Peptides against a protein of PDB entry 2FGR. Designs and how they scored, part 257

Target 1, 331 residues: chain A of PDB entry 2FGR
Amino acid sequence: SSVTLFGIVDTNVAYVNKDAAGDSRYGLGTSGASTSRLGLRGTEDLGGGLKAGFWLEGEIFGDDGNASGFNFKRRSTVSLSGNFGEVRLGRDLVPTSQKLTSYDLFSATGIGPFMGFRNWAAGQGADDNGIRANNLISYYTPNFGGFNAGFGYAFDEKQTIGTADSVGRYIGGYVAYDNGPLSASLGLAQQKTAVGGLATDRDEITLGASYNFGVAKLSGLLQQTKFKRDIGGDIKTNSYMLGASAPVGGVGEVKLQYALYDQKAIDSKAHQITLGYVHNLSKRTALYGNLAFLKNKDASTLGLQAKGVYAGGVQAGESQTGVQVGIRHAF

## One batch from the design tools (peptide; made by RFdiffusion4, then SolubleMPNN)

Design b2_p26_5_s1 (from b2_p26_5, 12 letters changed)
Fold by OpenDDE base, seed 3:
Structure b2_p26_5_s1 (fold): chain B 331 residues (1-331), chain A 26 residues (1-26)
Amino acid sequence: as target 1 above (331 residues)
Amino acid sequence: SALARAAETFARMRELAAELLAAANA
């Protein structure tokens, strides 16, 4: 048996040129390159190729010392693993987000990530961004000749909002091919939620692929998210991402990523372009800089996620520029 | 094309980063 304490402290100076009032925001932010975290994990060999595991992980907010408290909402699982794969019980990334966010070159963190995994419809469920779930059972297959898959189900436990009586139920999974420089995946998910107190299904389909050419890596995502409402029509968003990364001088990495969010219910698009550089001072410590441009068209109000400084929206049709410069330390 | 512009931007960023590193190490 083993127990490992691990974590990341990532803190930055951040700036955005517009908030909801059109004013700039700046200050000390968190999680610009990686999400700051504190975790405990361990395994026990049970013999015969069977292992037990646990994983407890919570987010750290270094700018205020976790003034709102600490929890294990990032992951709180117990597991069994072996030649059959892995079964997990507890709050975790849902299988679709766990696999498909791996194609995001900005690690689903800071001002540069793919923002398709989002609550597009003012869903009233706690996890309507499709990233994590409570009461989750997950299964992950081994990698067999490159092929692998993951499946998950989350119990609603009769949670109600308004007239909706299955809020928080999740069912989803992915199939993938991971072999050498190539990765490709298809994910499907449905989550039960409520909008305006009425039952709503959040349906999601995502395609991802990447290829590592050695000198550079290319990555892409295609996603459709649809909140199916009985009244008022569907709220559909098509999201697209294309990114590239390359090593620099053996100590650095440069990244460029573009995303398009086509918000059908409001007939409005948003364009995101992010430039990033990471400079490794050691295996555990890095300096980084991110520069992001978000252009909203028409009724779009999306904002960059400068966590700890400003993560809200902007006025309809306004553009936003964001900067993060920070230190990431892993232990 | 947008892809060509992105590729060019990426190449320029990589070159700039390499130059800055070289200058910092001199």
Scores: peptide ipSAE 0.131, ipTM 0.764, DockQ to the pose 0.011
Fold by OpenDDE base, seed 2:
Structure b2_p26_5_s1 (fold): chain B 331 residues (1-331), chain A 26 residues (1-26)
Amino acid sequence: as target 1 above (331 residues)
Amino acid sequence: SALARAAETFARMRELAAELLAAANA
């Protein structure tokens, strides 16, 4: 049996030029290049190719020292693995987000990431962004000649909000092909939630692909998220992402990513463009800078996610510019 | 175009997903 302590402390100076009042925000933020975390994990060889595992991971907020406390909400799993793959029990990334966020060149964090995995409809469930789930059982296949898959189910445990009686139920999965420079995946998920106290299904479909040309990597996402409401009509968002990354001088990486969020319920689009640079001082320590531009059109009010500084929306139709400069240290 | 093919593929996958989800909810 082995136990490993691990983590990342990522802290930055961040600026956004507009908040909901049209004012600038700046300060010390967290998780600009990678999500800051503290974790414990381990495995036990049970013989015969079977292993037991555990994983406990919580988010670290370096700007305030976790003033709101520490928990293992990032992941709290026990698992069995072997030639059959891996079964996990406990809160974790849902299989769809685990796989499909891998195509986000900004690692689903900071001001640059693909923001499609979002609560688009003021869903009242705890995880209506489609990223993680409580009470989750997950299964991941081995990779067979490139082909792999993951599936998950989360129990609602009769959680109710208003008239909704299955809040928190998740079912989803992905199929993928990962071979050499190529990765491609299809993910499907449904989560039960509530909007305005009424039962709502959050349906999600995501296509992702990437290709590493050696000199550069290209990555893309296509996603539709639909909050299906019995009353008030569906809240549908089509999200698109295209990104490129390239190594610089053997110690750096430049990233450029564009995303479009077509918010059908309000007939409004938002455009996000992010330029990022990571400079590796070592295997464990990096400096980074991100520059993001978010253009909201019409009724769109999206804001860049400068965690620890400002992650709220802006006024309808307003554009936002964000900057993060920080240090990432892994241990 | 590659974009058109991607869009078409996405549309097909969306339809398939909708069918699968509908079947799972029946």
Scores: peptide ipSAE 0.007, ipTM 0.401, DockQ to the pose 0.013
Fold by OpenDDE base, seed 4:
Structure b2_p26_5_s1 (fold): chain B 331 residues (1-331), chain A 26 residues (1-26)
Amino acid sequence: as target 1 above (331 residues)
Amino acid sequence: SALARAAETFARMRELAAELLAAANA
């Protein structure tokens, strides 16, 4: 058996030029290049090609020392793995997000990530962003000549909100082809939630692809998220992302990512463009800088996610500029 | 220096980003 303690402390100085009042915010933020975390993981060889595993991981907030507490909400799984693949029990990334967020060049954190995995409809469920789920059973296949898949089901445990039942139920999965420089995936998911106390299905379809040319990597996402309310019209968002990254000088990486969020329910678009640079001081320590621009059109009020500084929205139709400069240290 | 190359690359990426943003706003 093995037990490994691991983590990342990522802390930055962040600035956004506008909050909901039109005022600037600045301070010490977290998780600009990678989500800060503390975790424990281990494996046990059970013989015959079977292994048991556990993974416990929580987010670290270095700016306040986890003043609101520490938990293992990032991942808390026990697993069995072998030639059949891996079965996981416990809170985790849902299979769709686990696979499809891998195409996000900003690692689903900071001010630059693809923000399509979002609660677009004021869903009342705890995980209506489609990223993680409680009570999750997941299965991941081995890679067979590039082809792989993952499936998940989360039990609702008869959770209710208002008149909505089955809240928190997730069903979803992906199919993928991962071979050398190429990765491509299709993900489908449905999560049951509530909006305004009414039963709502969060349907999600996501296509992702990336290709590593050696000198640069291209990555893209196409996503539709639809909150199908029991009463009322659908709340649909089409999200698009295109990104490029390139190594610099053997010790750095530059990133550029564009995303478009077409929010159909309010007939409004938001454009996000982010420039990022990571400078590796060592295998474990990096300096980084992110510069993001978010342009909201019409009724759109999206804000950049400068965690620890400001992650709220802006006034309708306003643009926001964000900067993060920080240190990431892995252990 | 690696930093100079990084800065140059970043500048180029910034220019590209500006062009993409302009195109998206057009």
Scores: peptide ipSAE 0.031, ipTM 0.588, DockQ to the pose 0.011
Fold by OpenDDE base, seed 5:
Structure b2_p26_5_s1 (fold): chain B 331 residues (1-331), chain A 26 residues (1-26)
Amino acid sequence: as target 1 above (331 residues)
Amino acid sequence: SALARAAETFARMRELAAELLAAANA
């Protein structure tokens, strides 16, 4: 059996010009380019092409030394893999988020990422952003001439909130085509949750595609998230993303990403534009800078996610500017 | 178009990054 220790420490200086009170926030933040993490993983060859695996990973907060503790909430899986693909048991990214967030050029991290995977409806479930799940069983196929798929089911274990039962149940999956420079995927998911103590289904459909032209990469996402409430009507958000990245001088990467969040329940849109640069000092160490603009219209109150500094909302219809400059080190 | 403007912005950013790198290496 082999055990590998791995991790990332990513710490930045961050600034946002507005919080919920209209005041600026600044300080030392975490996870601007990649989520800071500490992990253990390993595999055992069982013979005949069968392998067992484990993966334990938790988030690191470099700014406060994990004052709130350490856990393995990022991933805590045991797996079997072989020619049939991979089966995983335990908390993990759900298959839909694992695949569809891969089209986010900001890696679902910092102030620049696609924010569509979100709790849009004040859902009361622990993972109502649709990113991870407890009690998850996942299966991933091999790649068959480009075609691949993933499926997952999470047990609710009879969790209740208010009158809602089955809270935490997830069912979902994706189909994809990954071949050379082209990637395209369709993901579907449903989670059971509660809003205001009432049963709610979080339905999600996501389309993603990217193409690497060598000189640049283009990537896009189309997503609809719908919280179907038994009472009060649906809370629907349509999210769109288009991004481009390109290498610079063999040591750097520039990124530009635009996202639109059409929040139907409040008839309000938010526009996000992010510029990013990563400078690789080595294979393991990088400097980075992100500049993000978030324009809320009407009743929209979205805020940029400057983790460790400010990740809350802003006043309705207010715009926010965010900056992160930091160091990422992988080990 | 918005797409054209985005493409131009991206091109300018890439150029700026290249210039900054060149300046830093000089």
Scores: peptide ipSAE 0.146, ipTM 0.770, DockQ to the pose 0.012

Design b2_p26_5_s2 (from b2_p26_5, 16 letters changed)
Fold by OpenDDE base, seed 3:
Structure b2_p26_5_s2 (fold): chain B 331 residues (1-331), chain A 26 residues (1-26)
Amino acid sequence: as target 1 above (331 residues)
Amino acid sequence: SLLERAAQTFAEMQELAKQLLEEANA
């Protein structure tokens, strides 16, 4: 058996021009290009094409040395894999987020990512952003001529919030076609949660696609999230993303991404545009810079996610500009 | 049985897919 220690330390200087009070925030932040992490993983060949695996991964906060502690909430799985694919037991990315976030050119982190995978309705479940789940069983198929799929189910274990009695249950999956320069996926998911102490279903549908032209890559996402409430009506958000990336000089990458968040429950839109650059100093170390602009209309209060500095909202209808400049080191 | 639960889960996934596709087309 092999055991591998791995990780990323990504730390940046970040600035946002507005917080909830309209004041600027700046300081040392984390995870601007990739999420900082520490992990252990390994595999054991059991013979006959069967392998056992484990994966333990937690987030690192370089700005404060994990003052609030360390855990394996990013992933804590044991698995079996073979010609049939892979079965995983334990907390992990849910299959829908694992596949569909791959179309985000900003790696689902920092101030530039697609923010559609979000708790849009003040859901009271711990994972109401649709990204990860506790008590998860997942299955991933092999790739058959480009076609592949993933499925997952998370047990609620009778978790209750208010009158909701199935909080944390997840069921979801995706189908995909990955062949050469083309990738396309459709994801469907439902989570049980609570809003205001009342049972609520978080339904999600996401379509993603990308094409790599060699000189540039295009990527897109279309997503609808609905928090279906028994009282008060549905909270629906339609999210759209279009991005492009291109290699620069053999050592760099430039990225441009636009996203639109149409928040139907408040009849308000938010527009996000981000320019990013990564400069590889080596295979393991990179410098990066992100510049993001978020325009809220009407009642929208979305904020850029400058983790470690400010990740809250802004006043309704206000715009926010964010900058991150940092170092990413992988080991 | 475990098999029945697995079958039920699969059926739920199929139904969810159908419902969400219908909602997306509406």
Scores: peptide ipSAE 0.007, ipTM 0.338, DockQ to the pose 0.018
Fold by OpenDDE base, seed 2:
Structure b2_p26_5_s2 (fold): chain B 331 residues (1-331), chain A 26 residues (1-26)
Amino acid sequence: as target 1 above (331 residues)
Amino acid sequence: SLLERAAQTFAEMQELAKQLLEEANA
């Protein structure tokens, strides 16, 4: 058995021009290009093409030295893998997010990512953003001529909030085609949660696609999230993303991404545009800069996620500009 | 347009997803 220690330390100086009070926020933030992390992983060859694996990974907050503690909430899995694919047991990215966030050119990190994977309805579940789940069993197929799939189920373990039962139950999966420069995927998921102490289903459908032209990559996402409530009507959001990236001089990458969040329950839209640049000093170390603009219309209060500085909302109908400049180091 | 076709495809997939989720909940 081998054990590998790995991680990323990503720290930045960040600025947003507006918080919920209309004031600017600035300081040292984390995870602008990649999520800072510390992990342990290993595999054991069991023979016959079968392998056992473990993966323990937690988020690092370099700005405060993990003042709130360290845990393995990013991933804590044991797995079996082989020609049949991979089965994972434990907290992890749910299959839908694992696959569909891959089309986000900002990798679901920093101020520029697609923010569709969100708790749109003040869901009271711990993972109502649809990204990860506790008590998760996942299965991932091999790639068969481009075709692949993933499925997951998370046990609720009789968790209750208010009158809602089965909180935290997840069922979902994706089908995908990954071949050469082309990737396309469809993901479906349902998560049981609560809103206002009442049972609510979080339904999610996501379509993603990308094509790498060599000189540039295009990527897109179409997503609908729907929190189905018994009282008060459904909270539906349609999210759209289109992005492009291109290598620069063999040592850098420029990224441009646009997203639209059509928040149906409040009849309000938000527009996000982000320009990012990564300069690779080495395979392990990079400098980066992100510039993001978020325009809320009407009742929309979305905020950019400048982790470690400010990740809250803004006043309704206000625009927010964010900047991150930082260093990413992988080990 | 390509965008319209994509939107239509998405709508169809939404309906399929809805059906599948309903079946899973039954």
Scores: peptide ipSAE 0.006, ipTM 0.424, DockQ to the pose 0.013
Fold by OpenDDE base, seed 4:
Structure b2_p26_5_s2 (fold): chain B 331 residues (1-331), chain A 26 residues (1-26)
Amino acid sequence: as target 1 above (331 residues)
Amino acid sequence: SLLERAAQTFAEMQELAKQLLEEANA
């Protein structure tokens, strides 16, 4: 049996030039390159190729010392694994997000990540961004000649919001091909939620792919999210992402990523471009900088996610520029 | 059916790809 304490402390100075009032925001933020976290994990060999595992992980907010508390909402699983793959019980990334966010070159955090995994419709469920779920059972296959898959189901446990029942129920999965420099995945998921107290289905389909050329990596995502409401019609967003990364001088990495969010319900687009650089001082410590530009058109009000500084929206049709400069330390 | 949903998903992905290409060419 083994138990490992692990974590990341990622803290930055961040700036955005516009908030909802059109004013700048700046200060100390968190999780610009990687999500800050504290966790415990371990495995027990049960013999015969079977292992038990546990994983407990929570987010760290270094700017205020977790003033709002600490929990294990990032992951709190017990698992069995073997030649058959892995079964997990507990709150975790849902299989679709676990796999498809891997194509995000900005690690699904900071001001540069793909923001498609979002609550696009003012869903009232706690996890209406499609990233994690409570009461989750997940299964992940081994990699068989490149082929792999993951499936998940989350129990709603008769959770209700307004007249909506089955809130929090998730069903989804992905199929993937991971072989050498190539990765490609297709994910499909549905969550039950509520909008305005009425039952709503959050449907999500995502295609991701990446190719590592050695000298550079290309990555892309295509996603459609639909909040299917009983009244008012569907709220649909098509999200696109294309990114490139390259090693620099053996100690650094440069990243460039573009994303487009076509918000059909408001017939409005948002464009996001982010340039990032990571400089490794060691295997565990890095300096980083991110520069992001978000252009909202028409009725779009999206904002960059400068966690700890400002993560709200902007005025309709406004552009936002964000900067993060920080330190990431892993232990 | 599962097959119908898979086909629909594939068709939707093709449409998304088309849209992306159109945006890239504009």
Scores: peptide ipSAE 0.007, ipTM 0.429, DockQ to the pose 0.013
Fold by OpenDDE base, seed 5:
Structure b2_p26_5_s2 (fold): chain B 331 residues (1-331), chain A 26 residues (1-26)
Amino acid sequence: as target 1 above (331 residues)
Amino acid sequence: SLLERAAQTFAEMQELAKQLLEEANA
């Protein structure tokens, strides 16, 4: 058996021109290109093509030295894998987010990522962004001629909020076709939660696709998130993303991504455009810069996610510009 | 059913995508 220590330290200087009060924020932030993390993982060959594995991973906040503590909330799984695929037990990315976030050219990190995987409705569940789940069982198939799938179920363990029962229950999965330069996936998920103490279903459907042309990669996402409330009507958001990336000079990568968030419950749209550049100093160390612009219309209050500096919203209808310049080091 | 809802949602998204493309092309 082997145990591997691994991690990423990603720290940046970040600036956003507006916070909720209309003031600028700037300082040292974290996780601009990749989420800073510390992890342990290992595998054991059990023979006959069966392997056991463990994975423990937590987020690192380099700007404050993890002042709020360290945990393994990113992933804490034990697994069995073989010709049948992989079964995971424990907190992890839910299958839908694991697969569909892969089409985000900013890897769900920093000020430029697709923000569709979000708690759009002030859901009271811990993971109402649809990204991870506690008490999760996941299964991932092998790749069969390009076709693959993943499924997951998270136990609610009779959690209640207000009158809502089954809080934290997740059921979801994806089907995908991954063959050479082409990737395409469809994901479906439902999560039980509460809004205002009332039972709410978070329904999510996501379509993703990418194609690598060698000289450039195109990627896209279409997503609908619907918080179905028993009382008060549904809160629906349609999110769209289109991105392109290209290698530059053999040591760099440029990324451009646009996203539209159509927030139906408030009849308001937000537009996000991000330009990113990564310069590899080595296989493990990179410099990066991100420039993002977020335009909120009408009642929209979305903010860029400059983690460690400012990740809150802005005033309704206000635009926000964000910059991150940082260092990413992997070990 | 969840599948029926998903299918309906998918259809709605397709229609919306078409509309967005039409708007972008206008």
Scores: peptide ipSAE 0.016, ipTM 0.428, DockQ to the pose 0.012; fails the geometry check

